# Designs tried in a protein design run: peptides against a protein of PDB entry 5OK6. Part 202

Target 1, 215 residues: chain A of PDB entry 5OK6
Amino acid sequence: ELPGLDSQWRQIENGESGRERPLRAGESWFLVEKHWYKQWEAYVQGGDQDSSTFPGCINNATLFQDEINWRLKEGLVEGEDYVLLPAAAWHYLVSWYGLEHGQPPIERKVIELPNIQKVEVYPVELLLVRHNDLGKSHTVQFSHTDSIGLVLRTARERFLVEPQEDTRLWAKNSEGSLDRLYDTHITVLDAALETGQLIIMETRKKDGTWPSAQL

## One batch from the design tools (peptide; made by RFdiffusion4, then SolubleMPNN)

Design b2_p30_8_s3 (from b2_p30_8, 12 letters changed)
Fold by OpenDDE base, seed 3:
Structure b2_p30_8_s3 (fold): chain B 215 residues (1-215), chain A 30 residues (1-30)
Amino acid sequence: as target 1 above (215 residues)
Amino acid sequence: DAGVEELKAQGARLHPPRNPAAAAAELAAA
């Protein structure tokens, strides 16, 4: 059942689970389309539960570039295109109003960056390839806070590399040259990896030589 | 760091680390 309008406002805006709650690393937050949220604000501020300002079910359709993979449009901006809600607030709104049929929730994680927490709306999509088959890519999403070691492990798993095989990563830079990712302990952010960037997994030969050493 | 600034430009919510004293007070109240 829908709570009173004042109770809804307090719960979502000013409650312990409210929109202004401080971010905590690892927590889930959800995107809500801005026009829907503004309509909800107008509804609960209007004081009439039977008003024509009823927002209906949450509809995030305008945030998606497609309804197949449910990818977000590029260049969305907080406060202009969407509002971020903590999980508890999101679940309240969904329980009260519902979510448009067939739409997935837009869940994102809070990440820890130097001196700030941020909801990571756009994780890094890397194109993983093998050195011997550059035409077959696997697109995989990573957090900016994920290590290069995780990228390497993920590449090994996707390409079914055996545990005894030695592998290393190269990133194709904007100039078209290859930069070797030597340190696997640094993050995707520290390595300045970007969405759409080609990451090449090189596998060591049985003779102990690297394919790249012969180029 | 240019990467952090690019992330900021994506318009996601940013917060400074919680004050440890405020966090302790929240934990004490909970």
Scores: peptide ipSAE 0.023, ipTM 0.425, DockQ to the pose 0.017; fails the geometry check
Fold by OpenDDE base, seed 5:
Structure b2_p30_8_s3 (fold): chain B 215 residues (1-215), chain A 30 residues (1-30)
Amino acid sequence: as target 1 above (215 residues)
Amino acid sequence: DAGVEELKAQGARLHPPRNPAAAAAELAAA
């Protein structure tokens, strides 16, 4: 059974625990399609539970590029295309109205940037490859706040690199040249890595030489 | 090995880090 309309409003849109609460690094937030959310607002503000303004189940279909990988469309804008809700508020709405059958929630994390917190709606998707097999990529999502060291560890794991094998990363830049990701302590953001960018894991040869040594 | 040849042919450089403040501002505006 749905809670009272005023109770729904107070639970979802309050400034302490609802939509308007401060962002905190590491928290999960969820995207809700803007039209649905506005319909819900109209419903709960109308004061009539039997109103024709009933929003129905949450349906984020218009936010997805495809229903296979459930990737978001590019260029979505907060406040225009979607609203962000903290996990608790999202779960309340889902419990009250349901989510479209088979559709996954759009969960995102709050990241800490040097001067701000932001919900990272678009994490970076990198194409990880080995230097000796550029045709076999692993697409992996990273936060802009993840270190190059994490990218390297992830690449090693995906390619089943043994602990004793030495590896390093290269990024293919927009000019088509290769930039060595030497500093593993900088972030994905600091390295200016972008979605769809090719990241090449080079493995050291048994003779102790690098395949790229003759640059 | 095509990958090795690509590495040799394209050359390599150290990837310069972005200015963290500028990068954060770009990400904030997106």
Scores: peptide ipSAE 0.019, ipTM 0.638, DockQ to the pose 0.186; fails the geometry check
Fold by OpenDDE base, seed 1:
Structure b2_p30_8_s3 (fold): chain B 215 residues (1-215), chain A 30 residues (1-30)
Amino acid sequence: as target 1 above (215 residues)
Amino acid sequence: DAGVEELKAQGARLHPPRNPAAAAAELAAA
């Protein structure tokens, strides 16, 4: 059952768990398509529950690039294309109006950047490959705040590398050359890694030599 | 991707990309 219009407005806009609440690192926020949200605002501000301004089910279809992987379109802008809501507010709206059938929620995490919290709408998608088989890639999403060490561990796991095998990472740069990721404690952001970037995992040979040292 | 570009710009200013390693360039060609 839908709450009163004033109650809806307070829960979503003016509540302690409303859209204007401070961001906190690690929390989940959700994207809502801007036109739907504006329609909802018009509905709840109109004061008539039977109004023709009823927004219907939440539909984020215009935010998706495809309905297969549910990838977001590139270049979406907060306040223009979508509104960010905290998890509580999102769940209220979904419970009241529903979500379009088959459409997943667009959940994103708050990350801590130097002196600012931000909802990470676009995590980094890296193409992980082995040095000896560049044709077999694993696409994996990482936060900009994830360490290179996590990228390396993830690559080892995806490629079923044994614990005793030594591995290291290379990134293919925009010039087409390879940069070695020496420091595993820096972040994906610090390493300036980008979506679609090729990350090569090199495995040390049994003789103790590196494949790249013979090149 | 505006979001990635914004984050990259911040990272690039604080931690510029490393210089390419010549020996590793051949690894991409192998």
Scores: peptide ipSAE 0.019, ipTM 0.470, DockQ to the pose 0.053
Fold by OpenDDE base, seed 2:
Structure b2_p30_8_s3 (fold): chain B 215 residues (1-215), chain A 30 residues (1-30)
Amino acid sequence: as target 1 above (215 residues)
Amino acid sequence: DAGVEELKAQGARLHPPRNPAAAAAELAAA
C-alpha cells in the first residue's frame, strides 16, 4: 500500500535516514534516474494522490549503456542524471512504485578514500588474462580500494590455479609496455589501474623460473 | 609462447604507485 504523500517525502528525504544522510563505508546505495525522481518529488509535494503527476514504476533505462550487461553509461553525473538513495529509501520506493520489469537495481558501495567517503558509481573493470593465453580474458569488477593482492587472488580463482603454483601480475600501460605489479598491498587506485586495462597473470614454471625472465 | 613474446616486445618496468592523496582527489572530483 502506498503511504500518504507527506509520509513518503519524509521517509525518502529525511536527512537522518534518507537521501541526505551521511555516507558510511561499506554501505549500499542505489541510483535512481533523475527525471523519475523529480516526477516523484512533484507528485508527493503536490499533495494530490489523484494528480496527473504520478511517477509510475522506477525506470532507469536511460542510465544503462545496454540491456544485456546492464552497464552504466559513461560520464553520468549525480544530481543531473541520477540521484543516490540509501538502501532503505530505495527499497521503499521499489515497494511503493515498482521497478521496470527486467531492469536490475543499480547498487553501488560507499568506499573510504583519504578524508572522504564516496559512492563508487564506476568500479574498475579489469581484463584478466594468463601470460600464455592473452586472447582469453575474464572481465572482473574491482573497487578502487581493493588491493592488488585481491586482484591476484581473483585471477588465480578464475583461472583455477592450484595453491602450490606461484603467480604474479603485470599491467599493460597506455604506452603498450608492461608494468609489473610488485607491491600487492597497494590499491587499484594507487596502482592507477583503469577500466578496460589488461592485467596479465604470470605463472612460475615448474623449474622455478619465470616466463618473463627469458625476456 | 605468444605471451612471453608479447612481454618481450613491450618491455617491463616497475609500476610506480600514484600519490594516494592526489589519486583520491581525482576520483573524488570525478
Scores: peptide ipSAE 0.021, ipTM 0.650, DockQ to the pose 0.199

Design b2_p30_8_s4 (from b2_p30_8, 11 letters changed)
Fold by OpenDDE base, seed 1:
Structure b2_p30_8_s4 (fold): chain B 215 residues (1-215), chain A 30 residues (1-30)
Amino acid sequence: as target 1 above (215 residues)
Amino acid sequence: DAGVEELKAQGAKLHPPRNPEAREKYLADE
């Protein structure tokens, strides 16, 4: 049942549990398309439940690049294109109004950066390849807070590398050269890795030599 | 609740963004 308009406003906008609550690392937040959210605000502020301002079901279609992979459009701006809500507020709105049929929720995590918490709307999408087959990429999402060690482990898993095989990573930089990722303890952010960047996994040869040392 | 009445009185302005970068931009444009 749809709660009273004042109750809806309090549940969503109350600073303790609503949109104004503190960001906490690891918590889930959700994107809501801005025009829908504005329509909802107008509806609940109008004080008339029978108003023609009823927002209908949540529809985030304009935020998606495609309906196949459900990737976000690039360059979306918080407060211009979408509003961020904490999980509790999102679930209330979905319960009250519904979500467009077949459309997934846009869930994102709060990450801890140096001196700040942020909802990571755009995780880094890396193109993982093997040094011997640059034409077969695996696109994988990573947090900016993920370690290079996690990127390496993920690459090993995707390429079915045996535990006894030794591997290392290279990043293709903006100049088109290859930078070796020596330190596996630094983050994706510290390594300045970007979406669409090519990450090359090199596997050590059985003779103990590295393929790159022969170039 | 005094906070809810104040929020209603601030009218149709979207609240500031939650992310720092977007919030800074929003506050600079007001």
Scores: peptide ipSAE 0.393, ipTM 0.750, DockQ to the pose 0.010
Fold by OpenDDE base, seed 4:
Structure b2_p30_8_s4 (fold): chain B 215 residues (1-215), chain A 30 residues (1-30)
Amino acid sequence: as target 1 above (215 residues)
Amino acid sequence: DAGVEELKAQGAKLHPPRNPEAREKYLADE
């Protein structure tokens, strides 16, 4: 059952628990398509539950690039294309109005940057490959706050590298050259890694030499 | 509730983005 219009407004827009609540690292937030959200606002502000301004089910179709991987379109702008809601507010709206059949929720995490919290709408999608098989990539999402060490561990896991095998990473830059990721403690952001970037995992040979030292 | 009416009046005019980057753009466009 739909709660009263004033109750809906308080639950979604209340500064303590709603849209205006403080961002906290690790919390989930959700994207809502802007037109739907504006229609909902008009409905709950109008004071008439039987109004023709009823928003219907949440439909985020215009935010998606495709219905296979449910990737977001590039270049979406908060406040223009979508609104960010905390998990509690999102779940209320879904319970009241429903979500379009077959659409997944657009869940994102709050990340902590130096003196800034943000909802990471666009995590970095890296193409992980082995040095000896550049044609077999694994696309993996990483936070900008994830360490290069996590990228390396993830690559090792995806390629079933044994614990005793030594590995290191290279990033292919925009010029087509390879930059070695020496420091595994820096973040994806600090390394300036970008979506679609090729990350090459090099495995040390049994003779103790690196494949790249022979190129 | 006076707080709800004030929030409604504020929400109708200004939905400042939650993310800093988008907020800066929003404030620059006003």
Scores: peptide ipSAE 0.362, ipTM 0.744, DockQ to the pose 0.010
Fold by OpenDDE base, seed 3:
Structure b2_p30_8_s4 (fold): chain B 215 residues (1-215), chain A 30 residues (1-30)
Amino acid sequence: as target 1 above (215 residues)
Amino acid sequence: DAGVEELKAQGAKLHPPRNPEAREKYLADE
């Protein structure tokens, strides 16, 4: 059963678990398509539960680029295309109105950047490859706050690298040259890694030499 | 309650984005 319209408004907009809740690192927030949200606002502000302004189920279809991988469209803008809600508020709306059949929730994490908290709507998608097989990529998402060390560990895991094997990363830059990622403690953001960027994992040879040192 | 109506009236006008970048754009368009 739907709560009273005033209760819905208080819970989603003005409650401790509402849209105005402080961002906290590691918490989940969800995207809601803007037109649906505006229709919901009009419905609950109108004060008539039987009004023609009933928003129906949440439908985020316009935010997706495809219905296969459920990737977001590029260039979506908060406040224009979508609204961000904390997990509790999202779950309330889903429980009251439902979510369109087959659509996944658009969950994102709050990240801590220098002096700011942000919901990371667009994590970085990196193309991980091995130096000896550039044609076989693994696309993996990383936070801008993830370390290069995590990227390396993830690459090792995806390529089933044995624990005793030494590995290092190279990033293909915009000029087409390879920049070695020496510092594994810096973040993806600090390394200026971008979505679609090729990251090459080099494995040390059994003779103790690096493949790149012979080129 | 008069306080809920006032909060609704204020909320309807000022839904600033939560993310800084989007908030800056919102304030620039106003």
Scores: peptide ipSAE 0.380, ipTM 0.744, DockQ to the pose 0.010
Fold by OpenDDE base, seed 2:
Structure b2_p30_8_s4 (fold): chain B 215 residues (1-215), chain A 30 residues (1-30)
Amino acid sequence: as target 1 above (215 residues)
Amino acid sequence: DAGVEELKAQGAKLHPPRNPEAREKYLADE
């Protein structure tokens, strides 16, 4: 059952768990398509539950590039294309109005950057490959705050590397050369890794030599 | 259409972006 219009407004906008709440690292926020959100605002501000301004189900279809992988379109702008809501507010709206059938929620995490909290709308998508099979890529999403060590562990897991095998990473740069990722403690952000970038996992040979040392 | 831009500006003034970068862009476009 839909709560009263004033109650809806207070829960979503003016509540302690509303849109204006402080960002906290690790918390989930959700994207809502801007036109739907504006229609909801008009409905609850109108004061008439029987009005023709009823927003219907949440539909984020215009934010997606495709309905297969549910990737966001590039270049979406907060406040123009979508609104960010905290998890509690999102779950209220979904419970009241529903979400379009088959459409996943657009969940994003708050990350901690130097002196700032941000909802990370666009995580970094890396193309993970093995040095001996560049044609088989695994696309994996990482936070800008994830370590290169996590990227390496993820690559090892995806390629079923045995625990006793030594591995290391290379990034293909914009000039087409390979840069060695020596420090595994730095972040994806600090390493300046970008979406669509090729990351090559090199595995040490049984003779103790590296494949790249023979090039 | 000046009215749609004004409605966008008013709507955005009422609901500033939560992310700092988007908020700065919004304030610069006003």
Scores: peptide ipSAE 0.376, ipTM 0.745, DockQ to the pose 0.012

